Peptides against a protein of PDB entry 7Z53. Designs and how they scored, part 117

Target 1, 150 residues: chain A of PDB entry 7Z53
Amino acid sequence: PRIKNQADCIPFFRSCPACPGSNITIRNQINALTSFVDASMVYGSEEPLARNLRNMSNQLGLLAVNQRFQDNGRALLPFDNLHDDPCLLTNRSARIPCFLAGDTRSSEMPELTSMHTLLLREHNRLATELKSLNPRWDGERLYQEARKIV

## One batch from the design tools (peptide; made by RFdiffusion4, then SolubleMPNN)

Design b2_p26_4_s3 (from b2_p26_4, 13 letters changed)
Fold by OpenDDE base, seed 1:
Structure b2_p26_4_s3 (fold): chain B 150 residues (1-150), chain A 26 residues (1-26)
Amino acid sequence: as target 1 above (150 residues)
Amino acid sequence: ALELLLRRKRLEEEAKELEEKYKDTL
């Protein structure tokens, strides 16, 4: 576990980690709080993040999945690629980096991580089914249509 | 209705299992 006490929080900033208290920080906090309402926790509210959360290696409209680990053959959230990964710093023994997600809190709370993972799996399931039903749809169409359903 | 209930039950079970796994890691 990353959180060992009440003061042991993960200092995660998405857009401007060096600018605490900025309008960007406020926006990120609002996005995190509303993530369960509009599924922004899964897809991200910022276009650069949204693109990084997608699997761009094919035209299947899938979200990216963890490339190192699976859960009994099922997908897990991908890892982020942070230079100074706060998840690694807060728990050096675990050596598990932060997850890349639309919600900045996805690596802090197991409840959020689990929910995010399930919605990731659901998106990819939907995209796969939509591809079967609509074989001529490209990856962008599949991604957007699956996103609307989730 | 039954199909939806079964789906929800499955998802709840999967969520709990996954949560426990993450608790061990996080």
Scores: peptide ipSAE 0.121, ipTM 0.688, DockQ to the pose 0.018; fails the geometry check
Fold by OpenDDE base, seed 5:
Structure b2_p26_4_s3 (fold): chain B 150 residues (1-150), chain A 26 residues (1-26)
Amino acid sequence: as target 1 above (150 residues)
Amino acid sequence: ALELLLRRKRLEEEAKELEEKYKDTL
């Protein structure tokens, strides 16, 4: 979410900001992601996580979106519900929790956050279009078919 | 399939722009 005060940026939790080797590995992973995006991680690898990433309030097959913030009317990743949220601890004044994403590193790496956000939007776009084309499909069918396309 | 690939590439470019927003203001 864009904050008017640049000093109050949403903190990303970096497990080892001082590790000399961490920057290189992160950069390499990011470069690999920018060259080829594997959307599989957007949906989560574990079934409990995958379910939590979905919008279960309707039968539209959508992924959950942030309920507090939008990016110029566009969706952002939902917040996680961690008991000991490291993002909240990093900047107590911001009160911004970690993002809930298929890749747990999304709150650590802005590039991953961005990619997951865009793929979230794409999934929801596809699900919406599929609903229009197939109005009898339930949320599970829409979700699965959109996932296959992404 | 090709259209989807092109869309994916556009998304990757948009992600770079969004990344800068996260770094600066998110």
Scores: peptide ipSAE 0.144, ipTM 0.724, DockQ to the pose 0.022; fails the geometry check
Fold by OpenDDE base, seed 4:
Structure b2_p26_4_s3 (fold): chain B 150 residues (1-150), chain A 26 residues (1-26)
Amino acid sequence: as target 1 above (150 residues)
Amino acid sequence: ALELLLRRKRLEEEAKELEEKYKDTL
């Protein structure tokens, strides 16, 4: 774990599923996710970052995925290439760098990291499906259309 | 709207498992 002191954690509010209020709790959770799930969180708010978050090796409109690790064959966030990587400094034994995401806080909050990862997978799933449906779409079109759906 | 909500719910449920993995890693 890169966060050694929980007091240093950025608070993430998530409703307990045990709390009564069926629609309210679900709505609150979704709203909380939506508040964090800005397109900028996944795709980056700045064009240079957005480009770095994309897989530019092909015309599939995919977001970049981790090239070193997978989660049982499923995509993980790519690593960033920080010179002074704070994630490496927090746990020098693990030697796991910070993840590259649209929000720099992704590596600071496991909850955000997980959500980013899922949305990454979802984007790539959508892009893949869109490619199947529209084989002649280029990577930019696929990326943008998938982004609109996410 | 409903589709989006269901999708979000699915993602949230999947996130819980993934969060546990990342909590151990981060």
Scores: peptide ipSAE 0.095, ipTM 0.666, DockQ to the pose 0.026; fails the geometry check
Fold by OpenDDE base, seed 2:
Structure b2_p26_4_s3 (fold): chain B 150 residues (1-150), chain A 26 residues (1-26)
Amino acid sequence: as target 1 above (150 residues)
Amino acid sequence: ALELLLRRKRLEEEAKELEEKYKDTL
């Protein structure tokens, strides 16, 4: 967008200013937001992976969470079960395996790990709320509807 | 509007805290 006055613009993603008075800026900002929340990183692009990321022990439509650790009662990403886990090899003292996520890079970049964790929590929150609003929905319906909202 | 701003700020703070935790472990 043509920025006539930078003081009228709000700093946005990738150090780009967003000017509320510009239609082009608004549209670009919306597109950036929608692209940034690409749910494929959280849910997986492949069906086998997507199933492994789900909690299949109940009909609540939840994503799987870490069974060993929590963050002050909040969910963390589940661990993967890799034969040769590179995360275990990088820091032998920590003995923390790689996380399982829709994006394999989740354990490579702390920024991605945090984002995936937050979206995991948001999905589970949404699924829980949807269950309260629609008690007859099964786990598949809850999962899909929550996924659409994220 | 205020509620949304507060929610966003909270999420950003939580994200930063979580990021720092992962930086120490990864």
Scores: peptide ipSAE 0.083, ipTM 0.646, DockQ to the pose 0.025

Design b2_p26_4_s4 (from b2_p26_4, 15 letters changed)
Fold by OpenDDE base, seed 2:
Structure b2_p26_4_s4 (fold): chain B 150 residues (1-150), chain A 26 residues (1-26)
Amino acid sequence: as target 1 above (150 residues)
Amino acid sequence: SLLLLERLERLKKEAEELEKKYADTL
């Protein structure tokens, strides 16, 4: 919870200081985002899917991004290649296929889609920074190290 | 990680806008 009087508070991550001696309701999860962050949903739990979610065209350790669309220059989730794409069938006028993510729910819940997109961007950011810090790391090393940080 | 969570919290507004875009597209 946000505390207005921060004079005697201990700052924690996410700008959520804890004030000893104040009335605070202890919760297991004080940040709503914590409940939605699961790296397995972003990277895929199955190895074949995990590989399909990666950009294998280079040694940068990046996750694959949408090749057709961007969000003001920022990455979006890649499209899946489904034979019977339910997203295309649902709205034929929009002609937008389902997104490829760590789970099949990415196109069913906009909240998950957004979170997956943000984590995708964060992974690629981390991988890029790790590459600059460790130029000799190959794509596999960059991918794994970035994945551990996310 | 906690660092990622902090960053995501700062991006809440961006996430909400992105969610709206996906909702309109799907």
Scores: peptide ipSAE 0.025, ipTM 0.609, DockQ to the pose 0.032
Fold by OpenDDE base, seed 1:
Structure b2_p26_4_s4 (fold): chain B 150 residues (1-150), chain A 26 residues (1-26)
Amino acid sequence: as target 1 above (150 residues)
Amino acid sequence: SLLLLERLERLKKEAEELEKKYADTL
């Protein structure tokens, strides 16, 4: 979860809680960077998650974006809908839930959140350009072709 | 951060090349 004090230990979604500067956090960061190459952390490695990360409201091949917030007009990651949202539990006053991404660790490290956000924007940019170049492509084709580039 | 920027630049370049390719076919 997102924290204000970097000295606080972070409860990881799928692994043991880690404190900043520990060996486990370093390993986790390395794993995130290595997985970044194939962009699986953006699109998800499993079909159910991949579908939830897509915008299915149109045939533009876009990834879903946050419906509540924008970054000065630019897209942010959508929120997840977790039963016991660890991001909400760590900072109850802020009431900012965890982001939904291909990697559940996205909300645990600001660096990962930023990376996912940038690649989200890049995918949607690519899909938009591909739509302009190929108006007859459906959403599936646009999504897949943009994903291949990313 | 540098890896991310480099990756993004490569992606932009690939997108541009793709656009050029399709522009030639249209």
Scores: peptide ipSAE 0.013, ipTM 0.325, DockQ to the pose 0.027
Fold by OpenDDE base, seed 4:
Structure b2_p26_4_s4 (fold): chain B 150 residues (1-150), chain A 26 residues (1-26)
Amino acid sequence: as target 1 above (150 residues)
Amino acid sequence: SLLLLERLERLKKEAEELEKKYADTL
């Protein structure tokens, strides 16, 4: 059941398959997420955070990806380096740190984590394609152009 | 934006067509 009281839960819009209007294609759902999601949640609203979310090891304009884990070869969000990591505290057996994202709430909601992961992959895909089409573009331009498309 | 994505896809198609044309001429 959908929680009616927004005060009891982090506000997140989730489509209900039992609700009218569920005839949304997967593509439309993704587009709705990209439109609903301020890109700031993926890229960061502040420059220091935005820089930390980028892969600065090359000039490919990529967002940083997890260096420890992959999802069957696909990228995952990078881990944050929190001194008192709440994610580690809540599940000490798994020892999975909180993810680093543009919105700190991404670590609190698996749904947001999934969404941001998809957008991360899409950004990196776009940046890769842009690099292929524009080999002389530097990392900054690739990053910005991919960000505009997302 | 959707417009930029469409432009990207168009450029990709043009590039592929050009590559095919060159391959046929070689």
Scores: peptide ipSAE 0.027, ipTM 0.364, DockQ to the pose 0.019
Fold by OpenDDE base, seed 5:
Structure b2_p26_4_s4 (fold): chain B 150 residues (1-150), chain A 26 residues (1-26)
Amino acid sequence: as target 1 above (150 residues)
Amino acid sequence: SLLLLERLERLKKEAEELEKKYADTL
């Protein structure tokens, strides 16, 4: 994904910004991305949310994916199930609900949406590879090992 | 972003190394 507005910083978990400008070093930006993943922005920082972000219908250790839409055959973030969905309220004609992610800001910032989508795809790819290498691993083991790699 | 792509490439490399490490267990 590309950052369209270079004047804006991307807020990560724990208020860690990632800015395309020179005020933050490349190393800090990479560390912010690593910290972003480690802080469970993709996986959820709380166990109830983390469970909702997982595909619990099988023992493959996968993150949940959108059941209504795909991007040229590739996975998208699942939709949340909000009583008063702000994404539906802001644009009633589009009829697209908010995405479910480790942080609600993923639905507000296209850059975060893209990043979360790519990391979701990578997690599921890694979990699939780990299942191939370790057929006896259960879903919890596959999920945790893939999460460690991400 | 290029930073995100770089991170993803490192993740793919780590996955490949893991495949090599456990290939004999198949």
Scores: peptide ipSAE 0.007, ipTM 0.314, DockQ to the pose 0.029; fails the geometry check

Design b2_p26_5_s1 (from b2_p26_5, 11 letters changed)
Fold by OpenDDE base, seed 1:
Structure b2_p26_5_s1 (fold): chain B 150 residues (1-150), chain A 26 residues (1-26)
Amino acid sequence: as target 1 above (150 residues)
Amino acid sequence: APRLPALNAELEEQRRRDEAELRARQ
């Protein structure tokens, strides 16, 4: 999906905000993260998890996004579908499930949640741009090429 | 402020609105 509200800022690594309108700040922070962060935290290190993190409803090579909620029009991580969801157990009144990401700790640390969200958005942005540049690429190639860039 | 609690609060509020809308349609 495309980012609709470009004016919104999102918290990033170590409580630093990232604003979509600031290309340098976001890219530098993402590059800093990818320099020491394994991208497997976003895409998953196991094939079953990796497949569940993808949007398989089209050939756009996108990662799956939350189908229930958005962050002021911007994509959020999908919810996990755990039978005994520890996030639901932590706060019974809120009834907010854990987020699904390549790193299962995504909902345990606010830094991870924010980082995974940004990287998901970046992947989907890249995949969308690659589709525009390469209309004949199928979803698998778009996904793989975007993954290589992230 | 912690990012996860803020996000969870927003999601909770949205969930509440969605549930209210669903009930209104029934």
Scores: peptide ipSAE 0.006, ipTM 0.350, DockQ to the pose 0.023
Fold by OpenDDE base, seed 5:
Structure b2_p26_5_s1 (fold): chain B 150 residues (1-150), chain A 26 residues (1-26)
Amino acid sequence: as target 1 above (150 residues)
Amino acid sequence: APRLPALNAELEEQRRRDEAELRARQ
């Protein structure tokens, strides 16, 4: 869509900005995608999974990030540690395991993977900012407050 | 990117409330 005023636009996936005056069909597609990705898909709906998705090495309330790869210095989803990893079985040449997220579909749909990645980054950004604003908050508080904002 | 000033103000106010609550619990 043609966007005249970039100042009122919010960039979304694939650099598609959402603007108040943008094409409603594009907005609907974005809304459909964002509505499809809920908090449980990012944070996990089960406590064991939720714990695995968190960075427990510090008290910063961060979600875990990939320890092997980054996207030009930016965080990626962590890998899962599955026996007989279906992602590895699907493409043995790539040797890329499944990503760990709140929803198993994260490795099935690149769009979901991207959204989860963005929300991961946003959470960690928020948690970092909250830590700056609230230095006495522990990791649990930072995690929960960032989760509420996302 | 930094959050909007309004959000930061809300978070700062929340911080003050939390600190007050913490002091009250001591």
Scores: peptide ipSAE 0.015, ipTM 0.501, DockQ to the pose 0.020
Fold by OpenDDE base, seed 3:
Structure b2_p26_5_s1 (fold): chain B 150 residues (1-150), chain A 26 residues (1-26)
Amino acid sequence: as target 1 above (150 residues)
Amino acid sequence: APRLPALNAELEEQRRRDEAELRARQ
């Protein structure tokens, strides 16, 4: 059934929703699985992106979280800042932009977005625990060590 | 993950070593 109240749902943009027989989703899933090996889907493979995915407001080694919304008190991925945000175009009533993640296609597949979210939470959990164990570690050390564990 | 406790122990030990080395250098 079509969701009647789309305003309460986070929209996802599929590259070609009206393309029957398209294997784009499958390809994206495979690419996500391969990137999962090194967790680049979460941390980004490029340094500028990786920096944008981090919380730089403190020395806790955390990944950035959504500043506007939470999932029952739990962290969500931060929003990207796109001029032509496809997620906003898919559901104008919701007015929720695409998420920012290491894989820029995260908002195309809810399942992948969920995975990214879980790994985000896990990283931040690990970083928090590592901080308690190693209070002298700076944010960079905490971030890198947590990344190694994920 | 089940490996976390072991890794935490290693990290804690490494911390102690690092702190000891730091103290030795001062």
Scores: peptide ipSAE 0.018, ipTM 0.482, DockQ to the pose 0.019
Fold by OpenDDE base, seed 2:
Structure b2_p26_5_s1 (fold): chain B 150 residues (1-150), chain A 26 residues (1-26)
Amino acid sequence: as target 1 above (150 residues)
Amino acid sequence: APRLPALNAELEEQRRRDEAELRARQ
């Protein structure tokens, strides 16, 4: 699909950006997925997991991002902290743990990792925009309102 | 909830109303 304003897009792979307003095809696919599963793959279905997926160090309503790596300046999923991390055990030389997401399969399939990453970025983009529109909203309000849109 | 474009319009309008009300009280 042709993208007129690439600045409105969240690129991950060159051929598959998530564009809230510029790429209707990709947006529609994301909307269909998130509506079907209530975005539980992004936010988690259990409260302890949901809390671990959030950035609790500020009142910006953001999801947690990787603290060690970025993708060309863009956010990646945070790493999980498993005692027996299967990703570490599979390739001990790489020393890269599994990603943390609402869906426990996030590190099993590259397609899932990509989708979760895009939705993470979209949530954080939405929360940032909502903060600009509503400067007095706290982190909980920003998080919940962004979650409703994703 | 509405998608971003619709929500943005609503939130901007609400913000303008709130600011107008605040100015009217001062």
Scores: peptide ipSAE 0.017, ipTM 0.465, DockQ to the pose 0.016

Design b2_p26_5_s2 (from b2_p26_5, 8 letters changed)
Fold by OpenDDE base, seed 4:
Structure b2_p26_5_s2 (fold): chain B 150 residues (1-150), chain A 26 residues (1-26)
Amino acid sequence: as target 1 above (150 residues)
Amino acid sequence: APRLPALNAELQAQREEDEARLRALQ
C-alpha cells in the first residue's frame, strides 16, 4: 500500500539491537512502511525465489542488488531474467528489464518497486550492522536476523 | 559500521586465517 501521508501512519517501535545509535524516528518510519508490507514481497514466499533474492557471493546475509545500476551509489533491485520481459517490451528505449523481487508485481507497480528498493537497502543496512556487531555470524544468520528486524 | 567492501575484506581475511589454522592442525 502507498503511504500518502506519513502523518496518518500509526508509528510503532520494534527493537533493533543493531541500531543503537539510530534515530528512533527513522526506525518508526521504516516500521510504518513495513507494517503495510508483507515481508514476502521483499524476501519471497517461496524458497527458490528467496534464494534468488539473496546475495550468495558472500556470507554477509545481504539481499541481491542490481549489478548493472546504482542510484547514486545506492542499491537497486536486481533484474529478473525473463525471456519475454514485459518491461523491456513496454519501453524499448529505456532497455530496463523487470526487477526481481519477492512479488512479481514489483515491476508492474512503481510504488512497490520503490518500496522494495528501500526495504532492500534497509535489510542490507541492518545486515551490515549485524555483521559489525556479530562478526562471527554467517550469512544465513545475518540474513534471518535482518529479516526479522525489517 | 564498515562498508561492504571492508566487510568482505575482513571476511576474506578471516577465512584465510581459518584455513591457516586448519592447516596447522594437520
Scores: peptide ipSAE 0.019, ipTM 0.479, DockQ to the pose 0.023
Fold by OpenDDE base, seed 2:
Structure b2_p26_5_s2 (fold): chain B 150 residues (1-150), chain A 26 residues (1-26)
Amino acid sequence: as target 1 above (150 residues)
Amino acid sequence: APRLPALNAELQAQREEDEARLRALQ
């Protein structure tokens, strides 16, 4: 996604092939492919993470979106809250943390980030449409029904 | 573009209506 805000760029954390975690990148790619079936990379596989990925400010069943950046008015992933955020460490002047997604690797690979972003938008689109069709549904119902469709 | 703010406003209005109905039944 292209960010149109104050010429700020979001840095991606790229692991060097020589880094000790090189085996993690390959395994992570496989996990990303397998998790695509259940969309766990978007919604999270653990309940605490899943809750943090949701917009709890209303009963619209939406996933949380970035509050600082947008893609020509369209949603981007929210930022994570890591104690030792590798994205902040790579560019301290920008002060842009890593993205929060169902997959913790969302900020390591732009391709993965893009996919998560698209699915985020799709969920929110579906939830919005379901709200229009079913105005009396609460946020939990909207969230779950949209999740089933994605 | 502000579709979501409108939906939130509608939801809030519905909540207020539901609360009023609940109070009337008590």
Scores: peptide ipSAE 0.020, ipTM 0.455, DockQ to the pose 0.027
Fold by OpenDDE base, seed 3:
Structure b2_p26_5_s2 (fold): chain B 150 residues (1-150), chain A 26 residues (1-26)
Amino acid sequence: as target 1 above (150 residues)
Amino acid sequence: APRLPALNAELQAQREEDEARLRALQ
């Protein structure tokens, strides 16, 4: 199914058997997910895709974010640039293209989109903190170190 | 994060300085 409204919040919630009766923080949820997630789903398994998923406008080691939309000031996945965008074709009235992610299914399932969005935000948060702690690290180092932590 | 705008501004300033130096050497 196509993502119909990328301008709205993309919530992600999973039940945590280890946290009965307690609220699951976004951080805890991400940690639980990354324990079972192949990083290639977020970062891409092929170098050309991986480069396209990165923000190359600076040396901050960030993943690329959507340049047109934000979720109440928070980052969203970037759009893909497909000539025949299947997301646009399935719902022409919505005029929302497919998202770009390491997993092509990110635009097919809202749950995956949400997960990828959270991991994107976490990577960029980590990269930002690493830059603060290590001002001499270049973008490649920041990107790789953040990727290791996610 | 709130630090990103500041970091980007610093990088941009450095790039502009480098470009100015390059232009002066041409």
Scores: peptide ipSAE 0.024, ipTM 0.466, DockQ to the pose 0.022
Fold by OpenDDE base, seed 5:
Structure b2_p26_5_s2 (fold): chain B 150 residues (1-150), chain A 26 residues (1-26)
Amino acid sequence: as target 1 above (150 residues)
Amino acid sequence: APRLPALNAELQAQREEDEARLRALQ
């Protein structure tokens, strides 16, 4: 994935193609990794982790996104807050902390990072659509219904 | 959870169902 902000752009290992209308590449990547990724890797298998993966700043039922960087205006996984961040120790030039995800393997395998990023975006897209269709749903309902679809 | 490639179809089906419900209320 390519991490960008207004002040700096940080190159990352692999591309996360998420161009609007280019669903083929996304689908192919998802199909290739579906044998390795389940919903628990996206949402977390434990409730404390699941809460940390959610955007709790609003009632839109969204997953948390990176607050420092974006990929051409699209969401990236949030950073974890590890005391001894192995990702920073591995590549000092990249200065990219480990990502917060439902599975720590996301930081170890860039393919999983890309998949989780795509699923993050898809969840947030679904939650947004569900909000449009059901304006009275709160964040919990939107989150749960979007999670059921993913 | 269903596979992501089918999500657009599922979302469309849900939209159609919701629209039908809205029409029935109208």
Scores: peptide ipSAE 0.016, ipTM 0.423, DockQ to the pose 0.019

